# Designs tried in a protein design run: peptides against a protein of PDB entry 4XPM. Part 201

Target 1, 160 residues: chain A of PDB entry 4XPM
Amino acid sequence: VMLHSKNVKGFLENTLKPYDLHSVDFKTSSLQSSMIITATNGGILSYATSNNDVPKNSINEINSVNNLKMMSLLIKDKWSEDENDTEEQHSNSCYPVEIDSFKTKIYTYEMEDLHTCVAQIPNSDLLLLFIAEGSFPYGLLVIKIERAMRELTDLFGYKL
Target 2, 67 residues: chain B of PDB entry 4XPM
Amino acid sequence: DIKGTIAFDTHGNVIESTGVGSQRIEDIGDLSKVTLDAEGFAQVQGDSLLVHLYKRNDITLAVYTSA

## One batch from the design tools (peptide; made by RFdiffusion4, then SolubleMPNN)

Design b2_p29_7_s4 (from b2_p29_7, 14 letters changed)
Fold by OpenDDE base, seed 2:
Structure b2_p29_7_s4 (fold): chain B 160 residues (1-160), chain C 67 residues (1-67), chain A 29 residues (1-29)
Amino acid sequence: as target 1 above (160 residues)
Amino acid sequence: as target 2 above (67 residues)
Amino acid sequence: MNFMEKLNEELDEFLKEGLDAIKERLAKE
């Protein structure tokens, strides 16, 4: 089964949903955004946002999309730098993971007051990117994106 | 009588926090160094609270109690 | 149940099990 644009969009929308750990009375907010971007240019291939209050094709929507483009580019650049920095790869903000037979890394980045998490889809030119509020704990965000990555096997090895 | 909780990963990053645990995130540094018994348990006396630790599958749960 | 819901349940169950385990340990002391 091949993931096409509609399936990917729906997938990303599902990742927006908050955690509710009611056994300890802990609940998060929804993710602000979830995106698949190119590792080369930070271009957005697909995205989902929790803010659906803005009318389509409005100036506010355009601004929000532009903001996403800016964030994706910034995160892509930081990711690229870290992929070439041994020290950063050994920091607490880098999680080496293995999915099936593929190795990848999950990075957490503080973007102003937002908590972000990015990971290269194994053996691909694509990155999965989560953007959350600052109240969303990084450890939970990492677990979330790792599990999401495991559901994107159809994109493993995807080259531009 | 639980006063709060912290769950954290092997990198010392928070997974969840509640109650007094939300105000004691800085405790993770010390809690991560505590030696657990064979069953994955430990107890640590805090400033005024007792911290109960349970670790399994690379996740550590810290439970704060008054006793 | 989708994969995110499953993860939520898994984490919640872990926390519950941990709480129960701690309570049980306390009862044995």
Scores: peptide ipSAE 0.708, ipTM 0.948, DockQ to the pose 0.934
Fold by OpenDDE base, seed 1:
Structure b2_p29_7_s4 (fold): chain B 160 residues (1-160), chain C 67 residues (1-67), chain A 29 residues (1-29)
Amino acid sequence: as target 1 above (160 residues)
Amino acid sequence: as target 2 above (67 residues)
Amino acid sequence: MNFMEKLNEELDEFLKEGLDAIKERLAKE
């Protein structure tokens, strides 16, 4: 089944769900946001947020979206810098991964008090971006985004 | 009696933390250097707590106990 | 279940296995 735009948003919404590792009594918050953005300009192609109780077309909604746009752009810029920095690619904040013979990297970035991770969808012009609260562990975030990317094979190789 | 846990990856990043483990994230640096036995286990004495290590599939679980 | 639920379960199972393994080792000591 081809992943359509509407399906993409639904997919991203599913990624928002918190983890409950009850064996050790550990539970996370939901992701604040999950996005697919362009690697070129940081434009948001699709997004999901946990704060869905905002009235439609309200100023709060607009501000929220604008904030996402800002974060997207900032993270894209940092990602782009790191992709051209060998040292950054060998830091503990970079996870080289291979999915179905496609290589990509997962980066973790702290954005103010938020924990974020971003990864280029293999061979594409797209980035998958998770934004979580500072209490969300990076290691778990990385595992989460890797698993999510494995479900986005339809976007592998996507070029703008 | 488990006082807390930390699970971390090969990069030293936390996967989960509970109890006293949440306050001892800095232990990961040392714990990651501990030599495990053939079954992937180790024990490390840390101040007043004993840390039990289990590693499998590049994930290390540290369990803190009083003894 | 969806992929996120599966991941949650997998991680939880790993942790449980680890805990059980540690407990077992302790019991033998």
Scores: peptide ipSAE 0.708, ipTM 0.948, DockQ to the pose 0.908
Fold by OpenDDE base, seed 5:
Structure b2_p29_7_s4 (fold): chain B 160 residues (1-160), chain C 67 residues (1-67), chain A 29 residues (1-29)
Amino acid sequence: as target 1 above (160 residues)
Amino acid sequence: as target 2 above (67 residues)
Amino acid sequence: MNFMEKLNEELDEFLKEGLDAIKERLAKE
């Protein structure tokens, strides 16, 4: 079954929810944003944001989207650099993972005061990108994005 | 009795932290080098606190106690 | 439960397991 754009949007919205680890009284904030972007140009194919209080078509909404576009491009560029750098792929900021029979990598990046995590959807021209506040720990962010990718098998092998 | 916790992955990155654990993230470097017993446990005495380690499925939980 | 909720429960259960295991060890000492 093909994953349509509307279904992808709903999927990304589900990833925004905070984690509540009540056994140790630890709770996170919601993700700021969750996106699927192109690995080639950093273009946003789909996105979800926790800030839904902005009026439609307002200047503030436009600025918010533009900020996401800028962040997407910056992270795509950093990802591209690291994919061409063997040493960066062996740093603690890179997690080689295998989903089914497909190999990919998860990268963590500090962007100003934000914690970000990006991973190439296996054998595709697409990247999954999570943006969180600085209080969201990287180890948890990595676990989160890995599990999310495992649910995107319909996008494995997707080429532009 | 529990003063705080830290959970971290094999890369030394935090999964969660609470209490005094949130102020001792720097301990992860040393804690990651501790040899665990056959059941995945260890204890490390650090200053006034005792650190209890439990590891399973590549996740280490550190629990800080006074004794 | 959706997949993210399942992950939340899985992580929480691990932490609970660890806490209980450590408490059990302390009781033996």
Scores: peptide ipSAE 0.709, ipTM 0.948, DockQ to the pose 0.884
Fold by OpenDDE base, seed 3:
Structure b2_p29_7_s4 (fold): chain B 160 residues (1-160), chain C 67 residues (1-67), chain A 29 residues (1-29)
Amino acid sequence: as target 1 above (160 residues)
Amino acid sequence: as target 2 above (67 residues)
Amino acid sequence: MNFMEKLNEELDEFLKEGLDAIKERLAKE
């Protein structure tokens, strides 16, 4: 089974939904954005955003897309630097994980007032990126992105 | 009577926090070093609150109570 | 349930189990 563009978009949209842990009366906000980007240049292959109150082809929509492009590029650059920095890979902001015998890493990054996490899809040229409000706990964000990656086996080994 | 909770991972990052737990995120550093019994439980007396710890599958739940 | 909804339920069940386990331990003391 192959993932088509429409299926990927729907997948990312599903990741936006908030968590409700009612056993302890804890609830999160929705993710601001969820993206699949290239590890090579930070180009956006697919994205979903919770801010859908923007008219199509408006200046506001263009600004929103441009903002996502900027954030994806910045995070890709930081990720690239950390992949070449053993000190950063041993910090508490880096989670080595193994999925179906493939090794990858999850990084958490604070971007201004936002909480972000990014992970290379195993053995691929792609990164999965979540952007959330500062109130979204990093530990929960990491669990979320790890589970999401386990559902993207069709993209494992994808090369540009 | 539960006054709050913190759940955190092995990296010390928060998974969830409620009540007084939301104001005591700095406790995670010390709580992560507490020796648990064979069943994954511990109790730590802090200031005016008692912290009950439960760990399973690399997630630690801390429950704050008055007693 | 989709995978995200399932994760939500798994985490919530863990927290519930933890709370119940703590309460049970207190009852044994």
Scores: peptide ipSAE 0.708, ipTM 0.948, DockQ to the pose 0.938

Design b2_p29_8_s1 (from b2_p29_8, 13 letters changed)
Fold by OpenDDE base, seed 3:
Structure b2_p29_8_s1 (fold): chain B 160 residues (1-160), chain C 67 residues (1-67), chain A 29 residues (1-29)
Amino acid sequence: as target 1 above (160 residues)
Amino acid sequence: as target 2 above (67 residues)
Amino acid sequence: SRENFMDELNEELDKFIKEGLDAIKARFF
């Protein structure tokens, strides 16, 4: 079963939500972006951004989307490299995880001043990608993306 | 009184940090090597502060207090 | 629920931290 574009968009928008703890005084910013991209070419299938103040069809919007496309491609390339590098898979930036008997890996990448996290949706040609500010802790980012992937069972096994 | 906290995962990456803990992220390297007791606790001296450790479900919580 | 999974995760993490704090307080304080 394939998710409709609007449903996926809404899902990604939900992942943007910040963490706000009350047991301790800890609060994060919203994710800058959340995307589902192809593992093959890094093409964006769906995305959500916290910067919704940009007018539609404006030059700024176009530039913003283009920036996301660039980041998506770069992260996809890095992910592809690491998937073929056993040493990188044993680094602290790689988290092997299992969801419903499906194995996948979560990678954290620093992109300039941003914190990013990417994971292959189990047995699929798709990657889930989170982009956050540098203040967003990697450990929390990993927990967040793992939880999000557990809600994407409809995309498990999706092939292009 | 609690001066700060750090929660981190088994990879040494931060989950949350508050107070003085936010200024002592570099402590995770040493804290991750501390041997915990059978109940998952430890107490270690960190410079002028005392660090109280608790680990459960692959998450370690460090609480900083005055010595 | 699927629609509120991020809120649920936030609550779960908050609960975990609270339990950890209580455990530490009970042990050392």
Scores: peptide ipSAE 0.728, ipTM 0.955, DockQ to the pose 0.906
Fold by OpenDDE base, seed 4:
Structure b2_p29_8_s1 (fold): chain B 160 residues (1-160), chain C 67 residues (1-67), chain A 29 residues (1-29)
Amino acid sequence: as target 1 above (160 residues)
Amino acid sequence: as target 2 above (67 residues)
Amino acid sequence: SRENFMDELNEELDKFIKEGLDAIKARFF
């Protein structure tokens, strides 16, 4: 079963879910946004946002989408720089991971007051990008995006 | 007895924090250097709190208590 | 499952924390 645009959108919406632990009194906010973007130019192929109460075609919706476009481009640029920087790849902001024998890296980036993480879908031209509030712990964000990527095997090797 | 918790990964990044642990994230630097026993445990005396450590599967859990 | 992978992760993390707390209690308390 291949992922279609509708399926990808639904998948990204599922990634927005917050975490709520019961063993200890810990809960997070929902992710602000979840996106699949191109590694080449940072173009958004699909996205989901927790701000679904914004009226369609409103100024607020346009502004939110434009903001996502800007953030995706900035993060893509930073990711591209780090992929060509051995020092950055050995920092605490880089997590080398292996999924089904495919190697990739998860990067954490602070964007103003937001916490973000991005990872190249293995052997593909695509990046998975999570944007969360500053209160969302980076360690948990990394675990979350790694788990999400394990469900995107259909996109492994995807080339534009 | 538990005053708070911190769970963190091998990079020193927080996974969860509660109670006084949320106010002591800076402790991770020192806690990550603590030598654990064969079962993955350690106990460290802080400034005013006792910290109990347990590590498994690259995740360290720190539990803060008064005693 | 794919549709519940986030809920599953939440449960896994909660289980880990609980097991850790129990282990610490058994070891030190």
Scores: peptide ipSAE 0.727, ipTM 0.954, DockQ to the pose 0.863
Fold by OpenDDE base, seed 2:
Structure b2_p29_8_s1 (fold): chain B 160 residues (1-160), chain C 67 residues (1-67), chain A 29 residues (1-29)
Amino acid sequence: as target 1 above (160 residues)
Amino acid sequence: as target 2 above (67 residues)
Amino acid sequence: SRENFMDELNEELDKFIKEGLDAIKARFF
Protein backbone atom coordinates (compact mmCIF):
# COMPACT_ATOMS: atom_id res chain seq x y z
CA VAL B 1 0.00 0.00 0.00
CA MET B 2 1.33 3.40 -1.00
CA LEU B 3 0.47 6.88 0.09
CA HIS B 4 0.00 9.35 -2.71
CA SER B 5 0.71 13.02 -2.25
CA LYS B 6 -2.95 13.81 -1.79
CA ASN B 7 -3.33 11.13 0.84
CA VAL B 8 -0.29 12.37 2.71
CA LYS B 9 -1.54 15.93 2.56
CA GLY B 10 -4.89 14.88 3.92
CA PHE B 11 -3.21 12.91 6.66
CA LEU B 12 -1.14 15.90 7.72
CA GLU B 13 -4.19 18.11 7.69
CA ASN B 14 -5.88 15.66 10.01
CA THR B 15 -3.00 15.92 12.47
CA LEU B 16 -3.68 19.64 12.81
CA LYS B 17 -6.83 18.96 14.81
CA PRO B 18 -6.90 20.35 18.34
CA TYR B 19 -7.75 18.44 21.47
CA ASP B 20 -10.96 19.26 23.26
CA LEU B 21 -11.62 17.39 26.47
CA HIS B 22 -14.98 17.22 28.17
CA SER B 23 -13.99 15.47 31.37
CA VAL B 24 -12.15 18.66 32.26
CA ASP B 25 -12.25 22.11 30.75
CA PHE B 26 -9.21 21.76 28.53
CA LYS B 27 -8.87 22.70 24.88
CA THR B 28 -5.82 23.29 22.71
CA SER B 29 -5.26 25.28 19.58
CA SER B 30 -4.71 23.59 16.26
CA LEU B 31 -1.17 22.80 15.27
CA GLN B 32 0.37 25.60 13.29
CA SER B 33 2.03 23.18 10.92
CA SER B 34 2.52 19.49 10.26
CA MET B 35 5.20 18.30 7.88
CA ILE B 36 7.00 15.33 6.46
CA ILE B 37 10.58 16.26 5.71
CA THR B 38 13.72 14.47 4.63
CA ALA B 39 16.17 13.50 7.32
CA THR B 40 19.04 14.21 4.94
CA ASN B 41 18.43 17.81 3.95
CA GLY B 42 15.33 18.87 5.79
CA GLY B 43 13.47 19.27 2.55
CA ILE B 44 9.71 19.42 2.83
CA LEU B 45 7.96 16.58 1.04
CA SER B 46 4.51 17.50 2.28
CA TYR B 47 3.00 19.95 4.73
CA ALA B 48 -0.21 21.29 6.16
CA THR B 49 -0.87 24.55 7.97
CA SER B 50 -3.77 25.78 10.03
CA ASN B 51 -3.46 29.30 8.68
CA ASN B 52 -4.96 29.14 5.22
CA ASP B 53 -6.28 32.68 5.30
CA VAL B 54 -3.41 33.97 3.20
CA PRO B 55 -4.11 34.65 -0.46
CA LYS B 56 -2.29 32.34 -2.82
CA ASN B 57 0.87 33.64 -4.41
CA SER B 58 0.89 36.60 -2.07
CA ILE B 59 4.03 37.86 -0.44
CA ASN B 60 2.64 36.69 2.88
CA GLU B 61 2.26 33.16 1.58
CA ILE B 62 5.79 33.18 0.25
CA ASN B 63 7.08 34.36 3.58
CA SER B 64 5.08 31.67 5.32
CA VAL B 65 6.47 28.93 3.11
CA ASN B 66 9.96 30.28 3.52
CA ASN B 67 9.49 30.25 7.25
CA LEU B 68 8.45 26.60 7.13
CA LYS B 69 11.51 25.79 5.07
CA MET B 70 13.73 27.51 7.56
CA MET B 71 12.07 25.82 10.50
CA SER B 72 12.34 22.39 8.91
CA LEU B 73 16.01 22.91 8.18
CA LEU B 74 16.79 24.11 11.69
CA ILE B 75 14.91 21.26 13.31
CA LYS B 76 16.50 18.70 11.00
CA ASP B 77 19.92 20.02 11.94
CA LYS B 78 19.14 19.83 15.63
CA TRP B 79 17.73 16.34 15.19
CA SER B 80 20.81 15.22 13.29
CA GLU B 81 23.06 16.52 16.03
CA ASP B 82 21.05 14.78 18.72
CA GLU B 83 21.02 11.49 16.82
CA ASN B 84 24.80 11.60 16.97
CA ASP B 85 24.92 12.53 20.65
CA THR B 86 24.25 9.82 23.21
CA GLU B 87 23.81 12.36 25.98
CA GLU B 88 21.08 14.16 24.08
CA GLN B 89 19.35 10.87 23.41
CA HIS B 90 19.14 10.37 27.17
CA SER B 91 17.91 13.87 27.86
CA ASN B 92 14.42 14.71 29.01
CA SER B 93 13.55 15.96 25.54
CA CYS B 94 13.98 12.54 23.94
CA TYR B 95 11.31 9.85 24.00
CA PRO B 96 12.39 6.43 22.76
CA VAL B 97 9.39 4.59 21.40
CA GLU B 98 8.64 1.34 19.66
CA ILE B 99 5.96 0.95 17.02
CA ASP B 100 5.24 -2.51 15.63
CA SER B 101 8.71 -3.71 16.59
CA PHE B 102 10.35 -0.65 15.01
CA LYS B 103 12.34 1.64 17.25
CA THR B 104 12.36 5.41 16.84
CA LYS B 105 12.77 8.55 18.92
CA ILE B 106 10.60 11.57 19.52
CA TYR B 107 12.34 14.87 20.25
CA THR B 108 10.81 18.05 21.61
CA TYR B 109 12.40 21.36 20.69
CA GLU B 110 11.64 24.89 21.75
CA MET B 111 11.81 27.15 18.72
CA GLU B 112 11.48 30.73 19.88
CA ASP B 113 7.94 30.88 21.25
CA LEU B 114 6.82 27.70 19.48
CA HIS B 115 6.65 24.14 20.71
CA THR B 116 7.90 21.61 18.19
CA CYS B 117 8.13 17.86 18.08
CA VAL B 118 9.97 15.71 15.55
CA ALA B 119 10.30 11.98 15.04
CA GLN B 120 11.89 9.75 12.46
CA ILE B 121 9.36 7.59 10.71
CA PRO B 122 10.57 4.10 11.63
CA ASN B 123 13.39 2.76 9.50
CA SER B 124 12.94 5.57 6.96
CA ASP B 125 14.68 8.65 5.64
CA LEU B 126 11.70 10.75 6.65
CA LEU B 127 10.84 12.86 9.67
CA LEU B 128 7.42 13.81 10.93
CA LEU B 129 7.37 17.33 12.35
CA PHE B 130 4.72 19.13 14.38
CA ILE B 131 4.84 22.85 15.11
CA ALA B 132 2.49 24.26 17.71
CA GLU B 133 1.98 27.40 19.73
CA GLY B 134 3.74 27.75 23.04
CA SER B 135 0.52 26.99 24.86
CA PHE B 136 0.43 23.46 23.46
CA PRO B 137 1.78 21.12 26.16
CA TYR B 138 4.80 19.03 25.22
CA GLY B 139 3.45 15.88 26.80
CA LEU B 140 0.35 16.08 24.69
CA LEU B 141 2.40 16.90 21.62
CA VAL B 142 4.46 13.74 22.11
CA ILE B 143 1.36 11.59 22.50
CA LYS B 144 -0.04 13.19 19.38
CA ILE B 145 2.97 12.54 17.17
CA GLU B 146 3.37 8.97 18.40
CA ARG B 147 -0.25 8.26 17.57
CA ALA B 148 0.17 9.85 14.16
CA MET B 149 3.23 7.76 13.36
CA ARG B 150 1.28 4.60 14.10
CA GLU B 151 -0.90 5.52 11.14
CA LEU B 152 2.05 5.91 8.75
CA THR B 153 3.00 2.26 8.45
CA ASP B 154 3.04 2.64 4.67
CA LEU B 155 6.07 4.87 5.04
CA PHE B 156 7.99 2.58 7.38
CA GLY B 157 11.25 1.67 5.75
CA TYR B 158 10.88 4.34 3.07
CA LYS B 159 14.26 5.25 1.63
CA LEU B 160 15.05 8.15 -0.68
CA ASP C 1 -14.82 21.16 44.83
CA ILE C 2 -12.02 20.53 42.36
CA LYS C 3 -9.90 23.64 41.95
CA GLY C 4 -7.78 22.35 39.09
CA THR C 5 -5.95 19.46 37.48
CA ILE C 6 -2.62 18.56 35.94
CA ALA C 7 -1.88 15.48 33.88
CA PHE C 8 1.77 14.82 33.10
CA ASP C 9 3.97 12.10 31.64
CA THR C 10 7.04 10.32 32.98
CA HIS C 11 9.26 13.09 31.65
CA GLY C 12 7.39 15.66 33.69
CA ASN C 13 5.85 17.23 30.62
CA VAL C 14 2.28 18.45 30.79
CA ILE C 15 -0.49 16.62 28.97
CA GLU C 16 -3.32 18.80 30.24
CA SER C 17 -3.87 21.42 32.92
CA THR C 18 -6.92 23.25 34.21
CA GLY C 19 -7.80 25.75 36.91
CA VAL C 20 -5.19 26.29 39.57
CA GLY C 21 -3.23 23.44 38.05
CA SER C 22 -2.37 25.64 35.10
CA GLN C 23 -0.64 28.00 37.50
CA ARG C 24 1.17 25.28 39.39
CA ILE C 25 3.06 23.47 36.65
CA GLU C 26 6.18 23.83 38.77
CA ASP C 27 4.63 21.37 41.22
CA ILE C 28 5.28 18.52 38.79
CA GLY C 29 8.86 18.25 39.94
CA ASP C 30 7.81 17.42 43.46
CA LEU C 31 4.69 15.48 42.53
CA SER C 32 6.69 13.14 40.31
CA LYS C 33 8.75 12.12 43.33
CA VAL C 34 5.78 11.20 45.49
CA THR C 35 5.55 7.52 46.37
CA LEU C 36 2.29 6.02 45.22
CA ASP C 37 0.54 3.10 46.86
CA ALA C 38 -0.04 -0.25 45.19
CA GLU C 39 -3.14 1.04 43.44
CA GLY C 40 -1.38 4.12 42.11
CA PHE C 41 -2.74 6.71 44.52
CA ALA C 42 -1.29 9.33 46.83
CA GLN C 43 -2.44 12.41 48.66
CA VAL C 44 -0.14 15.29 49.48
CA GLN C 45 -0.71 18.53 51.31
CA GLY C 46 0.37 21.70 49.61
CA ASP C 47 0.28 25.23 50.87
CA SER C 48 -3.47 25.72 51.02
CA LEU C 49 -4.50 23.02 48.58
CA LEU C 50 -4.66 19.26 48.81
CA VAL C 51 -3.30 17.31 45.85
CA HIS C 52 -4.73 13.93 44.95
CA LEU C 53 -2.59 11.77 42.67
CA TYR C 54 -3.46 8.87 40.42
CA LYS C 55 -1.05 7.19 38.02
CA ARG C 56 -1.86 4.65 35.34
CA ASN C 57 -0.12 3.77 32.09
CA ASP C 58 2.72 6.24 32.67
CA ILE C 59 0.34 9.18 33.04
CA THR C 60 -0.10 10.91 36.37
CA LEU C 61 -3.25 12.87 37.14
CA ALA C 62 -3.11 15.46 39.90
CA VAL C 63 -6.34 16.90 41.26
CA TYR C 64 -6.25 20.02 43.42
CA THR C 65 -8.87 20.59 46.09
CA SER C 66 -9.25 22.86 49.07
CA ALA C 67 -9.69 19.89 51.34
CA SER A 1 -8.57 4.38 11.67
CA ARG A 2 -6.51 6.77 9.62
CA GLU A 3 -9.37 9.12 8.86
CA ASN A 4 -10.30 9.82 12.46
CA PHE A 5 -7.30 8.77 14.51
CA MET A 6 -7.02 12.21 16.08
CA ASP A 7 -10.62 12.04 17.23
CA GLU A 8 -9.93 8.60 18.61
CA LEU A 9 -6.91 9.87 20.48
CA ASN A 10 -8.95 12.74 21.84
CA GLU A 11 -11.54 10.29 23.09
CA GLU A 12 -8.94 7.99 24.58
CA LEU A 13 -7.35 10.81 26.51
CA ASP A 14 -10.72 12.10 27.64
CA LYS A 15 -11.65 8.63 28.79
CA PHE A 16 -8.43 8.33 30.76
CA ILE A 17 -8.96 11.65 32.49
CA LYS A 18 -12.55 10.73 33.31
CA GLU A 19 -11.52 7.39 34.72
CA GLY A 20 -8.80 9.04 36.73
CA LEU A 21 -11.16 11.59 38.16
CA ASP A 22 -13.63 8.90 39.10
CA ALA A 23 -10.91 6.82 40.68
CA ILE A 24 -9.65 9.75 42.72
CA LYS A 25 -13.17 10.61 43.82
CA ALA A 26 -13.78 7.04 44.86
CA ARG A 27 -10.50 6.87 46.75
CA PHE A 28 -10.42 10.23 48.51
CA PHE A 29 -13.80 11.92 48.35
Scores: peptide ipSAE 0.729, ipTM 0.954, DockQ to the pose 0.905
Fold by OpenDDE base, seed 5:
Structure b2_p29_8_s1 (fold): chain B 160 residues (1-160), chain C 67 residues (1-67), chain A 29 residues (1-29)
Amino acid sequence: as target 1 above (160 residues)
Amino acid sequence: as target 2 above (67 residues)
Amino acid sequence: SRENFMDELNEELDKFIKEGLDAIKARFF
């Protein structure tokens, strides 16, 4: 089974859901954005946002997309630098993980007042990127993105 | 009575926090160094609060109660 | 991919917290 663009979009939309616990009084906001980008250029292949109350083709929508492009490029650059830095790979901001015998890393990055998390889809030229508000805990963000990657096996090994 | 909670991972990053726990995130540094017993429990006396620890599957849960 | 994978993760975390609370109550309370 091959993932198509529509299926990927729907997948990313599902990742936006907030977490709401009942055992304790804890609830998060929805993710601001969820994206699949290229590891080479930071180009956005697919994305979903929680703010969909913007007229189509409006200036506000264009600005929103442009902002996502800027953030994706910046995060891709940071990720690329860290992937070439052994010291950064051993920091508390890096989570080595293994999914179905494939090794990858999850990085957390503070971007202004936003909490972000990025991970290379195993053995691929693609990155999965979550952008959340500053109130979203990093530990939960890491757990969330790891689980999401486990559902993207069709993209493992994808090369541009 | 439980006054708050913190759950955190092995990197010291928060998974969830409630009540007074949300105001005690800085405690994670010290709590992560506490030696747990064979069943994964520990109890630590704080300032005016008592902290009860439980760790399983690389997640530590801290529960704050009155001392 | 499963359509409810995020809901499942939410439930798993909630279950963990619940079990932890019960364990702590049984041990210390």
Scores: peptide ipSAE 0.728, ipTM 0.954, DockQ to the pose 0.856

Design b2_p29_8_s2 (from b2_p29_8, 12 letters changed)
Fold by OpenDDE base, seed 5:
Structure b2_p29_8_s2 (fold): chain B 160 residues (1-160), chain C 67 residues (1-67), chain A 29 residues (1-29)
Amino acid sequence: as target 1 above (160 residues)
Amino acid sequence: as target 2 above (67 residues)
Amino acid sequence: SRSNFMDELNEELDKFIKEGLDAIKKKFF
């Protein structure tokens, strides 16, 4: 089954769900945003946000989208720098992973008071990006994005 | 009686925390260096708390109890 | 139907924590 634009949007919306454990008293907030962006320019191809109570075409919605564009560009730039820096790739904020024989890396970045996580979709020109509140643990964020990446095999090798 | 928990990965990043564990995130640095037995367990004496460790599949669970 | 991969991950983590707690209780308590 091919992932089309509508399917990708629905996929990203699913990734917003919070985690709620019953074995211990632990619950997270929903992700603020989930995005697929271009690795070349940081352009947003698809996104989902937990704040959907904003009227369409309103100034508040436009500002929200513009904020996402700014964050995606900044994270893309940091990611690009790290991909060209062997020392940064061996830092504690970089997780080398292998999915179905495809190698990629997961990076954690603190953006002001937000916790972010980004990973290149294997062998593609696309990045998957999660943005969460500061209360969302990085270790859990990494596990979450790795699991999500395993569901995007249709995008492996995608070139712009 | 359990006072709290911390689960963390091999990079020392938190996966979950509860109770007193949420206030002891700085303990991960020392806990990650503890040698575990053949079954993946260890017990570490803290200040006023006892920490019980269990590691499986690159995830370490720390359980805090009264000393 | 919607994908349940996030629910599955939630259940996997919950199962891990539960198993760990039980193992620790058996070992030390």
Scores: peptide ipSAE 0.721, ipTM 0.953, DockQ to the pose 0.730
Fold by OpenDDE base, seed 3:
Structure b2_p29_8_s2 (fold): chain B 160 residues (1-160), chain C 67 residues (1-67), chain A 29 residues (1-29)
Amino acid sequence: as target 1 above (160 residues)
Amino acid sequence: as target 2 above (67 residues)
Amino acid sequence: SRSNFMDELNEELDKFIKEGLDAIKKKFF
């Protein structure tokens, strides 16, 4: 089974939704961006962003995409380093998780004033990446990305 | 009367916070070390507030009330 | 549902917090 590009885009757009609790007065902002990138080069395979106010083909759109490319590369590099660092894997910024008997890790990274979260899609060459504002709690971000990965079973084992 | 809440995971990272809880994120370090009873509850005295703890499924909920 | 998984997660978390609040109220209040 192959997940088509348009289906992936729609999936990522869905992950942008904010959390809004009613049991307590708590609401988050939408994710700034949600992406699937390659673990090898940090190349963006698909992305969604909450800032859709930018006209298509504008200089601002190009700059925004370029910024995402830069962020993807930086986070991929950090992820790669941590995957080869036992100490980093035992920090509070690393969550080992298991989904349907597949093991992976979720990492949280602060990128300037942004909160980011990245995880390798199990047994694949792909990473799922969330970028949020600094007000978005890391614990909630981790829960969010774990749930999202559970919906990407079609990409488990995907190799480039 | 609830003054605020914090929910946090086993890594000490916030899941949600409200009210005075949003101003006491630094309490998580100490709250995470509190020994809970067999049912997953504890009550600890803060500065001027009382903190009520409940943990289930690796999530701890802290509720702040007046002492 | 795959198309509503984020809404479902939101509801699950909200339910969890509600249950926790009720448990604390029952225990201490």
Scores: peptide ipSAE 0.721, ipTM 0.953, DockQ to the pose 0.943
Fold by OpenDDE base, seed 2:
Structure b2_p29_8_s2 (fold): chain B 160 residues (1-160), chain C 67 residues (1-67), chain A 29 residues (1-29)
Amino acid sequence: as target 1 above (160 residues)
Amino acid sequence: as target 2 above (67 residues)
Amino acid sequence: SRSNFMDELNEELDKFIKEGLDAIKKKFF
């Protein structure tokens, strides 16, 4: 059974969680946003944000969603460019990975002062993207998104 | 007597950093080039600190100490 | 389970760091 929208929302909410190590004194902030978007046009299918909760249908909510739409589109555009650029695919910002015999790529992008990470859900028309503060280390962000994708097998091969 | 740590991946990107390690992110470039022994260890003198390296499963852990 | 995957990853990373620290301590200290 394929994931329903409410289940995906909850999944994305879980990805917002910060990492807190006990072996050493290391703790991250929560992700600012976690999203599933279309690879075709960057349309948001589902999202979660750690930003302050605002009243529903408020102007602040609308503005925050619009900001997410803008960021998703920008990241999708950059991703699309890189997917058509052999040199970019071999850059240090690209992590080729294999999940359950499905190949995909994880890209890291700096968006202003934010650290972002995006990956195509294997064999699908969907992208998973994380947006974090600049203090969130990229290496950890990559590990995080790879692990998250391993839990989205229901979306593997999803076509719009 | 650990002063800090850095863990980083094969791309040189940070996984975690603590203490003085958080201020030594620029060391990763050089640390990534250090030749490790057969068990994945190395010890490198850096300025006033000693750096102890351990690599396993493509993750390198650097531990900074005064000695 | 799917609901605990982030916590599991957190524990895995913490375990890795601890094992590394112990290995370094054993090797050099």
Scores: peptide ipSAE 0.721, ipTM 0.953, DockQ to the pose 0.868
Fold by OpenDDE base, seed 4:
Structure b2_p29_8_s2 (fold): chain B 160 residues (1-160), chain C 67 residues (1-67), chain A 29 residues (1-29)
Amino acid sequence: as target 1 above (160 residues)
Amino acid sequence: as target 2 above (67 residues)
Amino acid sequence: SRSNFMDELNEELDKFIKEGLDAIKKKFF
């Protein structure tokens, strides 16, 4: 089964879901945004946001998209730097992971008051990016993005 | 009586926190250094609370109680 | 499944926490 643009959009929308535990009184907010971007230029190929009530073609929507573009570029730049920095790869902000024998890394980044994490889809030119509020725990964010990437095997090895 | 919880990963990052645990995130540094028994348990005394630890699959759960 | 993988993860984490709480209660309480 091939992933089409509509399928990717729906996938990203699913990743926005909050966590709500019942064993203990713990609940998160929804992710603010979820994106697939290019590792080369930080261009957004697909995205989902929790602000679906914004009118189409409104100034607020334009500003929201522009803000996402800015954040994606900044995170891509930081990711690129870290991929060429051995010290940063050994920090607590870097999680080496293996999915079906494919190796990749998950990075956590503080962006102003937001919590973000980004990971290269294994052997691809694509990055998966989650943006959450500052109250969203980093450990949970990492678990979330790893689980999401396990569902993107069709994109493993994707080259632009 | 459980006063709160913290779950954290091997990097010391929070997975979940509740109750007094949400106010004691700084404890993770010390809790991560505690030696666990063969079954993955430990118990340590805090300032005024008792902390019960359980680790499995690289996740540590800390439970805070008064006794 | 792919369509509900986030719900599955939520359930898995909840189950883990529940099992951990029960294990701690059995061990120490």
Scores: peptide ipSAE 0.721, ipTM 0.953, DockQ to the pose 0.850

